# Ledger of designs, part 214: peptides against a protein of PDB entry 1MQS

Target 1, 223 residues: chain A of PDB entry 1MQS
Amino acid sequence: ILKMLFLNKDLNNNDNITTITDDIFNQQEIIWKVLILDIKSTATISSVLRVNDLLKAGITVHSLIKQDRSPLPDVPAIYFVSPTKENIDIIVNDLKSDKYSEFYINFTSSLPRNLLEDLAQQVSITGKSDKIKQVYDQYLDFIVTEPELFSLEISNAYLTLNDPKTTEEEITGLCANIADGLFNTVLTINSIPIIRAAKGGPAEIIAEKLGTKLRDFVINTNS

## One batch from the design tools (peptide; made by RFdiffusion4, then SolubleMPNN)

Design b2_p30_8_s3 (from b2_p30_8, 16 letters changed)
Fold by OpenDDE base, seed 5:
Structure b2_p30_8_s3 (fold): chain B 223 residues (1-223), chain A 30 residues (1-30)
Amino acid sequence: as target 1 above (223 residues)
Amino acid sequence: MEKKFQEVLNKLEKSIENQKNEIKKLIEKN
């Protein structure tokens, strides 16, 4: 899962999640990403990762694939969803609408040949195949559940973020909590990251809050 | 249209195959 969250870059498998996240943060570049899930993958992620792990991986927003999502054309998207016709159609529609800058598609199980061909056909019609950077399948078959990383907090955060009843105040509060988590991570690794966030969305709010906290900290430490 | 379809299909197939090969290598090393 961590490899997926880092766009399937080569990660040293022997490193603790903390070390991996620390190393990436130490590279001084946080790339914000959107994580798109379905019901099954949400349950899986909640069982193997903590909310803080997603934040450390640069996941600024996570949502259900079937939910209405705001366009973030400058932000890469990670899809972690079941290989169904419905999900493929939604992904292609997102591609057509330029909803995200890049598409990293990870299917939870094996992608049937007929659906692969359907995906290829639809993508070919759009002329936007270059935006699809990766397609993987059978991802859940390769996930080793780490009991120590189990947290129900991800599910709760996800539900809160995606609940249409969630107030603007609650969203703001959640963004603040995310910024706090990222700030604590940055302090732990003793490095100041370059913050990159999409404009006009929650990522910008988080980036602004985090930037302010980091600036304040640097000023106070140098004084 | 058919040529573009085939190109995209090949790209997707290659991506999936690369993943599987990487995983196999990791399993074999452990």
Scores: peptide ipSAE 0.520, ipTM 0.906, DockQ to the pose 0.252
Fold by OpenDDE base, seed 3:
Structure b2_p30_8_s3 (fold): chain B 223 residues (1-223), chain A 30 residues (1-30)
Amino acid sequence: as target 1 above (223 residues)
Amino acid sequence: MEKKFQEVLNKLEKSIENQKNEIKKLIEKN
């Protein structure tokens, strides 16, 4: 999710956590973006991120896709929505109206072939395909926690996890809360994700906790 | 019209495929 908020750009593997955070905060101009959600994705985001985390990620405005939204023609938009005909039609309408400067579309689950073709057809008619910078799908089918997501020092969670004054109990508690939030999200998707995390950090703790919860759930539902 | 449609479709498909490849790489590294 955090990667999505940074337009899914490869956070360069430069080794030193401190240099990436300093460089992002001090050297990289925050790209301000609009985040467009639906009901399902709102629940997902709310379970994982705080409002302050969104602001630090450059999300200046977040709204529901079905809500009336003011045009921001100079601002890129991130869509994180379900792959439905209705949402596709709204996105295309937003494209037609030049509501935003760029469109980064992230579907929460797999985009069916028929809807992909419909999206392509509608976009082709608009002549504004160049404004679509990215289309991703299955975003919630995989839960990947990477150190790079934490190395940004953008989230309150990261700050808490990396504060030397934070106790081990507090870290464990926070990781458990994150895992609980992710677990609840997974349950709403009706699919079991693949979980991966880097070793030796909070991501591993979260992944282990989430994995345990999912395994327990699968065992209990199949019995 | 058909050519433009195919171009857009190919662009979208490529974007989705790139995502999948990135995810696969992440999974393989971990």
Scores: peptide ipSAE 0.531, ipTM 0.909, DockQ to the pose 0.378
Fold by OpenDDE base, seed 4:
Structure b2_p30_8_s3 (fold): chain B 223 residues (1-223), chain A 30 residues (1-30)
Amino acid sequence: as target 1 above (223 residues)
Amino acid sequence: MEKKFQEVLNKLEKSIENQKNEIKKLIEKN
């Protein structure tokens, strides 16, 4: 997240959030920028960063993507939003209207191929592709509730997984969603975790799925 | 129109791919 706020420039990873923000604030010219969020990403950001941290990162204003936002044509914008058609359309509209000077687009999860193509198509029509400086995906899509505990905010996940009336298909689907969320988290933190799960339950299913995803990712990136 | 689309698409794909490659490199070093 902090890397994103600094336009995905290389940050010294070993420093605490506070140290990073303080060092950058004190030593580097602050690039003021706008942060555009959606409901989901707002929850994520709010769980990890304080308002002061955003300020130190050069975030002048943060707003919801669906909210009316004033044009700031001389200010770069960071989008941290879900990869949805709606959000893409809004981003493109913002691009068309020259709402910001530069566009750094960071999707909270993987951008599907169809949406990537849609984004590309719409951007190509605008003739303003040069304003798009970066497109990243698979950022953190979870809420940190405690230092070592986070939530993917999947509605009623615990209840669903523990309800005897829940079908195997429903469990499998939910486990897949959880695994996807965890996978995105792993990619964002840039660390391969040791996966530990209780045996004989949904946690094991999730662990297996996550392990597979991680392995596949490593393989596909090496090929 | 198609050419412009492809150019933009390639740009976006490259950006995303670069991200993934960076992550991969970090994972491999770790």
Scores: peptide ipSAE 0.510, ipTM 0.905, DockQ to the pose 0.642; fails the geometry check
Fold by OpenDDE base, seed 1:
Structure b2_p30_8_s3 (fold): chain B 223 residues (1-223), chain A 30 residues (1-30)
Amino acid sequence: as target 1 above (223 residues)
Amino acid sequence: MEKKFQEVLNKLEKSIENQKNEIKKLIEKN
């Protein structure tokens, strides 16, 4: 998250949030930015960062993507939002209206191919693609509840997985969503995990799916 | 119109790919 707030520049990973923010603040190289969130990303940010951390990172104002926002045409914007058609449309509208000087788009999870193409199509029509400085995806798709405990906040996941009325297709779909969230988490932490799961249940299915995703990622990035 | 679309698409794809490559490098160092 801090890397995102600093426009995905290289930060020393070994420093705590306070040290990083203090060092940058003292170097007089603070770039003031606007942070645009959605409901999901707001929960994520709130679980990881304090208001003071945002300020130290140069965030002058933060707002929900669906809220009315004042134009700041001389200020760069960081979007940290879910990869949805609605959010893409709003971002493009903000681009059309010259609401900000630069657009740094960070999706909380993987951007589907169809939405990527839609974004590209809409941006191409605006003629303002130069204002889009970067598009990243697969950021934090979980809420930090404890230092070593994370929640994907999938509604009623436990109940759904343990309800005898739940179909195999529904279970498989939910397991896939959980695996996607965990995959994004792994990428964000920048560490390959040792996967541990109970045998004979949904946890094993999730572990297998996650393992496959990680393997595919490593293979595709090495090719 | 199609040409502009492809250019933008390529730019966005490259950005995402760069992110993945950066992550990969970090994982390999760790």
Scores: peptide ipSAE 0.540, ipTM 0.915, DockQ to the pose 0.658; fails the geometry check

Design b2_p30_8_s4 (from b2_p30_8, 19 letters changed)
Fold by OpenDDE base, seed 1:
Structure b2_p30_8_s4 (fold): chain B 223 residues (1-223), chain A 30 residues (1-30)
Amino acid sequence: as target 1 above (223 residues)
Amino acid sequence: SAEKYKEVLSKLEKSIEDQRNYIANLIKKN
């Protein structure tokens, strides 16, 4: 998340948020930016960062993507939103209207191929593709409840996984969803986790699925 | 035009892939 706020520049990930922001603030001139969120990403950001953290990261203003926003044509914008058709249309409209100087688009989860093609099609028509500086996806969609503790907040996960009436298919489906969320988390924090799970239960299934996803990702990116 | 579409699509795909590769390399180092 901090990397995103600093336009995905390389940051020293071993430092806490305060140290990173202080170092950047003291060493380099802060680039002021606009942060555009949706309801889901707002919850994520609010759980991880405080208002002062945003300010130190150079966020001058943050707004919801569906809100009416004033043009800031000389200010770069960071979008951190869900990969939906609606959000893509709004981003393209903002691009058409020259609402911001530069567009850094970060989707909270994987961008489907059809939406990627739609985004490309719409952007190509505008003739302003040069203003789009970055498009990233698979960022974290979680809530941090404690330091180094976070939740995907999948509704009724605990109840479903521990209900003896739950079918194997339902458990498998839920475990897959959890593994997907954890996978995105790993990618976002840019750290390889040590996976620890209780044996003989859903946690083990999730751990196995997550491990497979991580291995597959590493293999596919090196090919 | 079809050519402009392909160019933009390629640019976006590259951006996404670059980030994924960066993350993958970090995972391998750790």
Scores: peptide ipSAE 0.525, ipTM 0.912, DockQ to the pose 0.621; fails the geometry check
Fold by OpenDDE base, seed 5:
Formats: C-alpha cells, sequence, structure tokens
Structure b2_p30_8_s4 (fold): chain B 223 residues (1-223), chain A 30 residues (1-30)
C-alpha cells in the first residue's frame, strides 16, 4: 500500500511504516496527489495507515470513485479500487474529461482478462493512453487494526475537500489543518522536506501554508 | 483503430505483469 502511495517506487521492505515514510519524507520531494477509493478500499486504507502516513505520502485529498469530484487537471491521481466494469468506466470517463494530470491505477484484486481488454479498448479510443502511467492489480485486500488510525473525521474532511459543493472558505480551513498536520510531522522528524505541489488545486494551498509555517519556524529558532 | 488497441493493451499487460512478478517474488521470500 505504501508503495502504491509513492507511485510504486521501490521501498525498503525491512523497515516499519514510520521509518519508510520518514526516510522518503526527508530524502525526496513530496509529490502532492489525489487518492481515489471505493468503499472497500477506504476501509482498508483507514485500518492500515496512520494519519501521518497518508500525509507523508503526499495525499492531499482522497475521495470515493462514485462521488462527484472536482477536476484537478494538474494533479496526479492514484486509483485504488475494485476491478469492476463500473469502476473502469468511471476511470475512462475521468480520463476523457482530463480530470487529473496522470493516472496511476491500482486494482485491489486481480483484473480479469475481459475487463483488461475492455479498459484497453476504451482507452485506445480516447487517444490519451499516455496519461495512464501505471496499471497494477492484486493488491492486498485486508483489514488490520493498527494504532493511531486515520479517523473518520479526517476521512470526511478529505472527502469534503474534494466535494464541489464545499465552499472556498471551508476548503481553505481544511487545507490549513492539513498543513498544520504536516508541519507537526516535519518538526517531529527534525528535517525540512522539499515540497512539490501541483498548481491550481488544494495541494498548492497546502504547500503554501506549510512553506510559510516552516520558514517562520526557522526564522524564529535562529533568533 | 485495431492497431492502437493492441498497443494500449500491450502497455497495460506489461504494467500488470511487472507488478505481479514483484508481488510473487515478495511472497517467495517469505
Amino acid sequence: as target 1 above (223 residues)
Amino acid sequence: SAEKYKEVLSKLEKSIEDQRNYIANLIKKN
């Protein structure tokens, strides 16, 4: 799952989640991205990952695939959903509408041959296959009880952030809270990461707020 | 076109296979 959140880059499997996220957070730029889930995968993510794990992975917002989601054409998206015809159709529609800049598709279980062919057919018609960076399947479908789990409140906030009905004021407030969380994480690990955010979305807002907080902190500590 | 379809299909198949191999190797090591 962590590998998926880091766009399927190689990770040290011998370390615990905290060590892995800390190392990545400190050693490379954080790429802000959107996480698209379904009901089943939402339960999986929320039961396995801590709040800080998701934040350190650069997930600025996550939403349900069937929900109306705001376009973020400059933001890469990670799909972590069941391999169903319905989900494939939605992904293709998102591709057609340039919903996101890049598509990293990860199915929770094995993708059947017929659905693979259907996906390929639909994508070929769009002419936008280059935007699909990865298609993986057979991810672990499990629920684990872990300490400091990502709460329903946070999940709701992330869903709200991506809801087109949410006001700008509410979005700004949520982004501030996320930035605060990231700031606290950075202080805990005693390092300042390089932050990279896509333009024109919540990620940019979060990055700006976090950057300001970090700069202010450095100035104050050196005084 | 049929050619574009085949190209896309091959790309997707390669991506899936790479991940499946990765997972399989992890399982074998444990």
Scores: peptide ipSAE 0.522, ipTM 0.910, DockQ to the pose 0.244
Fold by OpenDDE base, seed 4:
Structure b2_p30_8_s4 (fold): chain B 223 residues (1-223), chain A 30 residues (1-30)
Amino acid sequence: as target 1 above (223 residues)
Amino acid sequence: SAEKYKEVLSKLEKSIEDQRNYIANLIKKN
């Protein structure tokens, strides 16, 4: 995720998120960017990064792809969205309208061939292919190695989970979304993590859901 | 034009493939 936020430049992955962001923020010129998300990717980002992390990564603003967004023609944009026809159409429309200066497109999962061709077709018509600096998708292939320790923390973005006024149904829904986000993130690492979570709270629910997803994935991959 | 389409498609394919290969190589090394 951090790599994506830094335009997929090589980062030292041995450091924690805070250390990486602090080092970059303090030592390098920050390129301010816009981050465009969808519901799924929002869950992923929120589970991994804090608001301060986004700022340190140079994200000046983040918005949902379906939301009305103000044009920032001098600002590069990072898209981290699902590979859907709808999202592709929106991205192309943003391109056509010169909404941003540069387009760094990162799909949350594998981009199907038909959608790739559609994207290419639409982009070719715009004549603005030069503004697209990269198109990446998530290659969800990993080898199960020794489990790594993975600690689940609820982001401040989900303070609602700690609101006593929040219903159980709402909590369950949010936990599911967070688990989905974490799952997608974990799949990009080299091994299945050992999941740790605080007991008796939303983190435990998320951990259980994530664990189930990971187990199911392993079973399906080895089948 | 068909040529422009092919050019764009090739560019996008390369971008995606480069990333996938990078990830695949990282996984293989680990």
Scores: peptide ipSAE 0.512, ipTM 0.906, DockQ to the pose 0.445
Fold by OpenDDE base, seed 2:
Structure b2_p30_8_s4 (fold): chain B 223 residues (1-223), chain A 30 residues (1-30)
Amino acid sequence: as target 1 above (223 residues)
Amino acid sequence: SAEKYKEVLSKLEKSIEDQRNYIANLIKKN
């Protein structure tokens, strides 16, 4: 999620988490952005991020996609919404009206082929395809990996987890919070992730906690 | 035009694929 909020900046996949955090935290220039959500993604964001985290990521305004929004033609927009015909139509309308300077579209789940084609068709008619900088999907259909976990939640999670001064209790608490956030995300998207984590670190703790929560949920829903 | 449509579609497909590949590579490395 943090990557999304930073306009999906290319991160070297070979970079250690330390390098990733340095890139995120040492950004000299904050790019102010608008975050556009729907009901489902709002629940996800609220469960994983705090308002302060959004501000640190340069999110100055967040709004629902169905709400009337003021034009900000000089501000880039991040859409984090469900892949529906309705949302696509709204995005295209926003594009037509030059509501924002740039469009970073991130669908919460897989974008069906028919909707992709529809989006392409509508965008082609507008002649403003250059304003669409990114279209990603399956953002919430993820495999829980150590790097991804650090990118999903609190901006300083990695720093806290890797700080030798951090107590075991603090680590456990943070891991629990991360697992809770991820669990809520899973429930929101109704998609079960594959959990993979490095052994012997915080990632394993998070994975175990999340796995337990998911198992418990499945058992409780089937009973 | 049909040509513009194809161009836009290709651009969008590439964007989606790049993201998927990025995620896939992250998974393979961990």
Scores: peptide ipSAE 0.537, ipTM 0.911, DockQ to the pose 0.357

